# Designs tried in a protein design run: peptides against a protein of PDB entry 6RGO. Part 187

Target 1, 392 residues: chain A of PDB entry 6RGO
Amino acid sequence: MALKLLGFNQDATCFSVISSNKGVTIYNCDPFGKCFELEKSTSNDEELDFLVEMLFSTSLIAVVDKTIGASKRKKLKIVNTKRKATICELTFPHEIMDVIMNRKIICVVLKSDQIFVYDISCMKLLRTIDVRGEKLKSTSKFRNSEAVGDIGVRVSLSTDNNSILCYSSYSKSDKENAPLNDIVVFDALKCIQINVLPAVHQSNIVCIACSPDGMLMATASEKGTIIRVFKTIDTENDEPILVNEFRRGSRPSRISEMKFNHDNTLLACVGESDTIHIFALPVTTTEADANEDDTLQQSSHSLSSSINGLQYISKGLANRFGKIIVSKIPTQSQQRHVAYIKIPENAKYRIGFPKDTTNTIHICGEDGNYLVYSIPRNEVGPCTLVKSNTFD

## One batch from the design tools (peptide; made by RFdiffusion4, then SolubleMPNN)

Design b2_p14_7_s1 (from b2_p14_7, 7 letters changed)
Fold by OpenDDE base, seed 3:
Structure b2_p14_7_s1 (fold): chain B 392 residues (1-392), chain A 14 residues (1-14)
Amino acid sequence: as target 1 above (392 residues)
Amino acid sequence: AIEEIRKLLSELKD
């Protein structure tokens, strides 16, 4: 049977799949088993396509049926899985491309490059963000968005209550074909723009991950060779907003998903390659007030590779050319993975980090494997398989 | 409808 992976929920307690014969199935990770099934509405052997976003381990899901007809692709259903009932339905002017949620917010991304931000508690529209409208009105030629298939606005939302929304935006370059290589950081609750990160890659951004607390964001371009990690908020200290640059590989390969773990110590990425890569993030010890006393010199050899070599191009030139956040970072600052998982070639995988075990990763494949791996702490190497299950 | 969403949101432990 052909399986399609929808992904894990925010805490990796469940994952969703499309089975060609059954429709949408949601699995619990522990204990492993089916917890919900959405039956196929059509008897036809049509290729099923759905968006499903879960609200953690709750019985609340957002569902978009993309299988049949342009009208269904514009409908968001909020479903109670315990009741197997639609609670409410929203209809949009354009096809829904993505849906993300947390405890406070639902964001709906349209094919029109619009983001609709809702208060989940009342389904009230808080904001419509028009990512195209922020591009100077001059070149009104709607790119026939049909031909550039997979390049649209990408979004990520913090899983906490701060509800930090990161989205890709069009560069202000006068080029008709400006890439989606800017990032906007948006407070989804207050409906205010917090920050703009111009030209974070040379090509379109195809993957974004926000940290659970919304303090960090990871980005990858179409090349998928470099992952960049940024602070979402400018610190008053002249600290670089770019905190890490990771090398996934030397060969171009699309990254389909990235996730931070719950304590912001790890970033995982998966895509078209035979390898899930896990990167260590420097623990930003917030210097909580070191009260002087306890001299326990635990020589934690923090791999503080001193990123001394970022020559700040002086504040004066940055005002005319928007903050070149990505100066030529010396290729020497590019860190590799600390851990990896080998996956079957051509199998699509999804990743999730469980809340309670920061050194554990959940993965599931279109091959019907659900796998739990332990991440090594003190060595660079393969992850260890802890648990395996199969699904159909 | 909204009351049901609020009930489901209350299943989230802080």
Scores: peptide ipSAE 0.554, ipTM 0.947, DockQ to the pose 0.650
Fold by OpenDDE base, seed 5:
Structure b2_p14_7_s1 (fold): chain B 392 residues (1-392), chain A 14 residues (1-14)
Amino acid sequence: as target 1 above (392 residues)
Amino acid sequence: AIEEIRKLLSELKD
């Protein structure tokens, strides 16, 4: 059957797929099995397209039917999966491109490069973010939707209650074709812009991941060769703090998804390549006050030794034209993956990190495989397959 | 509608 993957929920307890024959199906990861099915609204053999955002393992989902006609593509349905009933329907002025949520917030991304931020508890609109701004509306002829491929505003939301929203924005260059290479960090609850990371890549940003706590953000461009990890809130001398620069590969390849694990120790990426890459992040020891007592000698052989290479090259070459060129970390200082998973060529996969097992990753493929892998802790190498299931 | 959303949100254990 033709499967289309929608993705995992926030804690990787469920994943959603589109089946050509049935519509949307949600699977539970443990115990593995089908937990919900949303029938297609049409009897036609049309190619099914949906957006589905789950709220963890709850009976609440947000659904957009993108299969038929411009009218349905503008409608967000809040559905109770247990009742199989629409609770609320919102209609937008433009096609919905993405929907993300946590316990507090729903963000709806439109084809107009607008982000609508809602309080989920009352479905009240808190903010409309216009990423193009008022000035750019006059000059941007509707990018003929056909020729400009999947280039649009990208978003990621923290899974915690702080509700840190990271989104791609247009650089302030007077050029008609400004790239989506800035990042804005936004408090979605307070509706305040916290930070702006200018020109984090040379080309459009195509993938963003926010950490569960909203303290870190990973970004990838259309090239997908380099992943950058930044602090979201903190700045040094009004400049963005680059925590890590990872090399996925030497060849360009699109990254479709990135995820942090729940303790911010790992970053995974998946895309058009035959390999899921997992990168280790430095453990930010919060200086928790080391109050004296419990001498439990857990001999954690900290792999602390190889982090010596972060030379603070603080010399920002302010080139005369005000372009904050994020200092290219020398190719030798670019970290590689610590672990990997081989996947079939041309198979689209999604990734998720379970909350309770920080060294476990869930993956699912359009090939109908749901796989659980253990991530090696002390060595660079392949992940070990722990569990395998199939779905239709 | 909103009371049903609040009920579903209460399924989330803090």
Scores: peptide ipSAE 0.559, ipTM 0.948, DockQ to the pose 0.652
Fold by OpenDDE base, seed 1:
Structure b2_p14_7_s1 (fold): chain B 392 residues (1-392), chain A 14 residues (1-14)
Amino acid sequence: as target 1 above (392 residues)
Amino acid sequence: AIEEIRKLLSELKD
């Protein structure tokens, strides 16, 4: 059967899939099994497409029927999975491209490059963000965005209550073809823009991950060769702080998903390549814990290759063409993965980090495999398979 | 509707 992966929930306790024959199925990870099924409403052999965002391990899901020809691509349903009942329905002016949520916020991304921010507790609209709005004042030409179906606003939301929203925005270049290569950091609760990271890549941003606490953000461009990790809130001399630059590979390959683990020590990425890459992040010691004098000389030779310098993204020399050149970390200073998982070529996989085991990763494939891997701590190498299940 | 959402939100442990 053709499977399409929707992904893991925020804590990797469940994952969602579309089965061509069954519709949407949600699986529990442990114990492994089906916990919910949404039957297809039509007997038509149309390729099913859905958005499903699950609120952690709760019976609350957000569902969008995106099936081609479906009149429902503008409708968000909030569903109680235990009752198999729609609680509420919202209708948008444009097709829904993405839905993300945490305990406080639902964000709905539209094909119009608008982000609708809701308080989940009352379904009240807090803000409409128009990512095009700064450009539309200058050029009345609605670009027929028909041709480049894959380039749109990308979003990530912190899984905590701080509700830090990171989204891709268009660079301020007067050029008609300005890429989606800026990042805006937004407090979704207060509805305040916190930070703007200009030109974090040379091409459109296609993947964003926010850390669970909202303090870090990872970004990847269409090239997918370099992943950049930034501080979200903190700035130094009014400039963005680049914490890490990771090299996924030398060959271009799209990154479809990135995730931080729950303690911000690991960043995983998956995409069109035969390899899931896992990178180690420097432990951000908050200055507070420095006072416990516990002289346990655990010589944890953490192979923290001392990236000696917080490299300021110096205001890149605006070259004669107004291009902000982000200072690239020298290729020799680019960190590689600390761990990896080999996956079948052309198999789409999704990733999740469980809360209770910071060195464990959950993965699921359109090949019908749900796999649990242990991540090595002290060595660079392959992850070890701990558990395997199959689904259809 | 909203009361049911609030009930489902209460399934989240703090």
Scores: peptide ipSAE 0.555, ipTM 0.947, DockQ to the pose 0.646
Fold by OpenDDE base, seed 2:
Structure b2_p14_7_s1 (fold): chain B 392 residues (1-392), chain A 14 residues (1-14)
Amino acid sequence: as target 1 above (392 residues)
Amino acid sequence: AIEEIRKLLSELKD
């Protein structure tokens, strides 16, 4: 049977799949089992296409049926899974491309490059962000959506209550084909732009991950060779702070998903390659709690890999247009993965980090495997398989 | 509708 993965929820307690025969199925990770099923609306052998975003372990899901007709692709249903009932329905002017949520906010991304931000508690529209409208009134030749593949606005939302929204924006270039290579950091609750990171890659950004607390953001371009991690809010001399630059590989390969773990110590990435890569982040000691005297010498042998903090002074090469381009970290100083998982080349995988176990990763594949891996702490190497389940 | 959403959101406080 053809499975399509919809992904994990925010805390990796559940994952969602499309089964050609059944429709949408939500699995609980522990104990492993089906917790919800949404039957297909049609008897036809049409390829099922859905967006499903689950609100943590709750019975609240957002659903978009993309299987049939342009009208359904514009409808967001909020569903109570316990009641198998639609609570409310929203209709949008354009096809829904993505839906993300936390405890406070639901964001809906449209094919028009618009982001609709709602207060989830009342389904009130807080803001419409027009990612094209920030670009000058250049003739809206709709990118013939046929020729430019899966390149659209990418979004990520913090899973906390701060509701930090990171989205890709068009560079301020007069070129008709300006890349989606800027990032905007937005407070989704206050509806305020906090920061703008210009030209974080040379090509379109195709993957973004926000940390759970919203303090970090990871980005990858169409090349998927380099992952950059930035601070979202903090700036140094009004410039973006590049915390890390990771090398996934030398060969171009699309990254489909990235996730931070719950303590911001790990970043995982998955995509079209045979390998999930896990990178270690430097522990940002918040200087604030230095005052309480409790001398508990827990000699955590943090492998201080002497990351010589090369202060990557962003020698922002002011390009001819006064844009700071994040200087490429020399290839020799680019950090590699600390851990990896080998996956089948032809199977799409999704990743999630459980809240309670910072060194555990959940993965699921279109091959019908749900796998739990332990991440090595003190060595560079493969992850260890801890648990496996199959789904259909 | 909104009362039901608020009820589901209250399940996240525990």
Scores: peptide ipSAE 0.552, ipTM 0.946, DockQ to the pose 0.655

Design b2_p14_7_s2 (from b2_p14_7, 6 letters changed)
Fold by OpenDDE base, seed 5:
Structure b2_p14_7_s2 (fold): chain B 392 residues (1-392), chain A 14 residues (1-14)
Amino acid sequence: as target 1 above (392 residues)
Amino acid sequence: SIKEIQELLSELTV
């Protein structure tokens, strides 16, 4: 059967898939099993396409049927899985490309490069962000919809209540074909732009991950060779703070998904390559006042990888054209993965980090495998398979 | 109904 992966929920307690014969199925991770099925309304052998966003392990899901005709692709359904009932339906002027939610906010991304931000508690529209609106003042040429390949606005939302929204935007360049290589950081609750990270890559951004707390973001371009991690809110002299630059590989390969773990110590990436890469982030020890108390010798063998935090204060080489070029970390100082998982070639996988076990990663494949891996703490190497299940 | 969304959101506060 052809499976299409939709992904994990925010805390990796569930994942969703499209089965060609059944429609949308949601699996619980622990105990492993099918917890919900949305049956296909039509008996036709049409290729099923859906967007499904889960709200953690709750009975609330957002569903878009992308299979049948231009009208359904514009409809967002909020569904109660316990009742198998549509709670509400929203219709948009354009096709829905993505849906992201947390406890407070639903973001709906349209093919028009618009982001609709809703308060989930009342389904009230808080803001429409028009990512093209800054361009529409300069270039009347709508890119004909035919040449809109896989390049669209990318979004990520923090899973916390702060609801930090990161989205890709078009660089302010007089060029008709400005890339989607800026990042905007937006408070989705207050509807305020917090930060703008200009030209974080040379090509279009194809993948964004926000940390659970919204303090960090990871970005990858169409090349997928370099992953950059930035602070979202904090700035140094009104310039973006580059925390890390990771090297996935030397060969171009698309990254489809990135995720932080719940304590911001790990970043995982997956895509078209045969390898899931896991990178270590520097633990920002907040110097909480070490009041003197008790001697419990927990031998935390801190792998003091004395990566001398060369704060490469990116002296922004203001090139003569006023473009802030994010200073490239020298290729020699680019960090590699600390752990990896080998996956079947050409298998699409999705990743999730469970909340309770920061050194565990969940993965699922269109090959019908759900796998739980332990991440090594004290060495660079392969992850260890802890649990495996199959689904169809 | 919006009330039903609020009921489902209350499952997250436990």
Scores: peptide ipSAE 0.552, ipTM 0.935, DockQ to the pose 0.641
Fold by OpenDDE base, seed 3:
Structure b2_p14_7_s2 (fold): chain B 392 residues (1-392), chain A 14 residues (1-14)
Amino acid sequence: as target 1 above (392 residues)
Amino acid sequence: SIKEIQELLSELTV
């Protein structure tokens, strides 16, 4: 049967799949089993296409049926899975491309490059972000959106209550073909732009991940060779906004998903390659907890790879030409993965980090495998398979 | 109803 993966929920307690014969199925990870099914509305052999976003382990899901006609692709249903009932429906002017949520916010991304931000508690519209309208008025040629493939606005939302929204935006270049290579950091609750990260890649950003706490953001371009990790907020300290640069590989390969673990110590990525890569992040000890006198001289060999080679382009020149955030970082500062998982060639996989086990990763494949891996702590190497289940 | 969303959101308050 053809399976299509929708992904894990925010805490990796559940994952969603489309089965060609059944419709949408949600699986619980532990104990493993089906917890919800949404039946196919049509008897036709039409390829099923859905967006499903589950709110943690709750009975609340957001559903978009993309299977039939331009009208259904504009409708968001909020569904109670316990009751198998639609709670409310929203209709948008354009096709829904993505839906993300946390405990406070639901964001709806449209094919028009608009982001609709709602307070989930009352389904009130807080903000419409027009990513095209933020582009300088000069390049008003509507690219015929048909021929530009899977390149659209990408979004990620923090899973915490701070509700930090990161989205890709068009560079301010006067070129008709400005790439989606800027990142905007947005407080979705206050509806305030916090930061703008210009030109974080040379090409369009195709994958974004926000950390659970909204303090970090990872980005990948169409090349998928380099992953960059940024602070979302400018610290008053002259600390670089770019905190990490990871090399996934030398060969171009699309990254489809990235996720941080719950303590911001790991970043995983998956895509078109036969390998899930896991990178270690430096633990930014916030100086606040340094007051507890506990003399545990754990010689954390800080792999302070001295990023001494970031030429400080002085603040004075940066203000005139825009913050060149991505100076020529020496290729020597690019870290490799610390762990990996081999996956079947051409199988699409999704990833999730469970909350309670920071060194465990959940993965599921369109091959019908749900796999739990242990991530090595003290060595660079393969992850160890801990649990496996199959689904149909 | 919107009340039902609020009831489901209350399941997250551990």
Scores: peptide ipSAE 0.554, ipTM 0.937, DockQ to the pose 0.635
Fold by OpenDDE base, seed 2:
Structure b2_p14_7_s2 (fold): chain B 392 residues (1-392), chain A 14 residues (1-14)
Amino acid sequence: as target 1 above (392 residues)
Amino acid sequence: SIKEIQELLSELTV
């Protein structure tokens, strides 16, 4: 059977799949089992295409049926899975490309490079972000959707209540084909732009991950060789703070998904390669005010691997257009993975981090495998398989 | 409709 993965929910307690014969199925991770099914609306011979975003472990899902007709591709249904009933339906001017949510916000990304931001509690439109409109009124040529592949606006939303939205934007280059290589950081609740990170890659950004707290973001370009991690809000001398630069590999390979764990200590990435990579982030000790008293010497021998925090102050090579290009960290100082998982070639996988165990990763494949791995703490090496389940 | 969304959201505040 052809399976298509939709992904994990925000806390990796559930994942969603499309089965060619059944429709959309949602699985619970622990205890493992089928918890919801959305029946196929169409004859058996049509390739099923859906967007499904689940709100944590709740009965609330956002669904877009992309299988048939331009009309359905423009409709977002909010569904109660327990009642198997549509709560509300929204219709958009263009095809829906992505849907993300947290406890406060729903963001809907359109093929028009528009982001619609809604207050989930009342389904009120808070903002329409026009990512093209920030680029002057020039060439109205809709990128003919045929020749330029899956290059659109990418988004990520913090899973907390702060609702930090990171999205890719077009560079201010006068070139007709300006890359989507800027990042905008946006407070989705207040509808305020917080920060702009110019030219974070040389090519289009194809993957973004926001940390659960919205304080960090990871970015990858079409090359997928380098992952950059930035602070979202904080700046140093009005310049973006590059926290890490990770090397996934030497060969180009598209990254399809990245996720932070719940404490911002790990970043995982998956894509077209045979390997899930897991990177360690430096623990930013917030200097909490050392009020004096309780000297409990918890000798946590955290082996501070001296990750020399190369404060790469990006000596912004002002390009010919006055934009700061994030200086490439020398290849010798690029951090590699601390852990990895080997996956079958040509199998698409999705990743999730459970809330309760910061050193555990959930993965699921279009091969019908749901796998739980333990991440090594003290050594660079393979993850250990802890649990395995199959689905159809 | 909106009341049902608010009911489902109330399950997350626990």
Scores: peptide ipSAE 0.554, ipTM 0.935, DockQ to the pose 0.587
Fold by OpenDDE base, seed 1:
Parts: C-alpha cells; structure tokens; sequence
Structure b2_p14_7_s2 (fold): chain B 392 residues (1-392), chain A 14 residues (1-14)
C-alpha cells in the first residue's frame, strides 16, 4: 500500500501515517501497535492528504483533511481518538498548511502566510501573525500562489509550557522576491516578539526546529547543506548568537525534519538523502549545575576537544545596509555528524526522540518500517538497530 | 466541548 508519513508526536511515543486504503492510522511505539484509525470518508481513489498533530500520548489530535478537491482544507478538527468524536471545528479563510501544538498553544499556519495562535484550553484566538503584512505595506503584488511550490512560512514550537514559537519571515528587502530567510522568535503565551534573526540563510528557510525548552533553534535552507543552531532569546551586543554550524553534506538535499532530543545534547535531521544525520550540541552549562558530579564532565570533554575551535563568531558583518549577515563559520570549523543512520533511497522517513532515553532515536519510513536505534556516545559512527517493527 | 479539551489536557498533568 502507499504510505505517507505524518510524523511522531512530541515525545516519540506515537507516530501517524496515511494509508491509501485505510485513511489515518496512529501507531503506539511501545508496545508497538495501532492505537487509532480514522477511516477514509470517501470511496474515491483520490490521494489522501492529511495534517495530524497529536498532543503527546493523549487522545487529543488536531486533524485537517487536505485531500485534493476536499472542501475541508480550511477546517481544523479537534478529535478525541478514544471516542472517535470531533470535540470542536475551526474554519479558516485560507488552506491550512501546518498545525503545531503543545500543552498550552495550537498554532495554525495558513497558505496566506498567516499564523493563528490559540490557547488550547479554551480554543481562544490569542494572536494572528501576518508574516506578509509587514511586507505588504510596500508591495501590492500578491505573489501568484501557483508558482510558489513547497516554499511557505515554516514554524516550530517548544514542547514545554514556555511556548516559544519560531517562524520564518521575509527579509526586509525592497525586492519583490525577498526570501523567507529571517526568523522571528515569538512568545506564543504573551503574544510578544522576543527576537528577530535576520538573513540566517541566503535562500528560503524550509526547515526549523525549536528545542523542547525553547532556548535553541535549528534552521536549514532549500540547499540543506548547512544547519545553523541559534539561541532563541539571548543576544550578544544586540546580535544573534550562533551556537553551531553543522554540515549535513556538500550536495544540495532537502531537509524535511529536524528534532532536538529532550536534553538539547543532540540534533537529528532527515530528508531526501539516504542518511539521517545526528549532531552533538555543546552542553550549555547553566550556572546552576556547576556544583554536582565531576563524572559527567569526562564524557563531555572528549567531544568538547573538537568543539573548542568554535570561537563564538558572534560578530555579524554589518553589511553596508545595516543588515546583520550571520558570518559564515569557516568550512573547517563546520562540525559534521557524530552519528548516522542509513535509510533506503527514495524512502521518506520521520524522526522522534523519546523522553526517557536521550541516546535513543525512533524513526519510521513510508516503506512501512518502524525502527529504534541506539546513538553512540563517544564514537563517530553508525547508530545500532535495537528494535524493528513493520506497519501497513 | 471545551470541557472535553480540558479533561484531555488533564491527562498531561499527571
């Protein structure tokens, strides 16, 4: 059967898939098995497309039927999976492109480049962010939406209660064709813009990941060759703090998903390449944990010896136009993966980090494989397969 | 109902 992956939930306890014949199925990871199924509402041989965002391991899901020709692409359903019942339905003026949630917030991204921010507890609209609206004061021309392929506003939300929202925005250029290469950091609870990271890539941002605590953000462009990790809130001399620059590869390849693990020590990326890459992040010693166990320092030191060459090149070269250009870390200072997983060519995979095991990664493929890998701590190398299951 | 959302959100606070 043709499978289309939707992804893991926030804690990688479940993943969702579209089956061409069945509709949406949610699988539990451990014990492995089907936990929910949403049957296909139409007998038509139309290619099914859905957004499904699951709220951790709860019976709460957000669902959008994106099937071509479906009048439902503007409707968000909140569904109780245990009851198979719609709790509420929201209708938007434009097609829904993405839905993300945590314990506090639902964000709905529209094809209009609007982000609707809701308090999940009451489904009250807190904010509408118009990512185009800051630009539209200068350029009346709607980009004809036809030639806008898979380039739209990208979002990521912290999984904690702080609800840090990172989204791609249009650079301040007088050019009609400004790229989506700025990042805005937004407090989704307070509805306040915290930070703006200008021109973090030269081309449109196609993937964003926020750390679980909202303190870090990873970005990738259409090129997918370089991943940048920034602090979200902290600035140095009013400039964005670049924590890491990772090299995924030399050849362009789209990154579809990135995830931090729960302790912000690892960043994984997956996409159109035959390889899932896992990068090590420097442990940000918060001043508080400086008191306890000496024993954890030894394991961090062996990886840190390769990190000590990363001088904080915080100095953005202010271009003649007052734009902070994130200084390119010299190619020699670009870190590579510490671990990897080989995946079949042309198989789309999704990734998730379980909460309880910081050195474990869950992956699932459109090939019908659910795989659990152990990540090596002290050596650069392949991950070890620990568990495998198949799904249909 | 919004009450049912709140009930499901309570599953996360345990």
Amino acid sequence: as target 1 above (392 residues)
Amino acid sequence: SIKEIQELLSELTV
Scores: peptide ipSAE 0.546, ipTM 0.934, DockQ to the pose 0.632

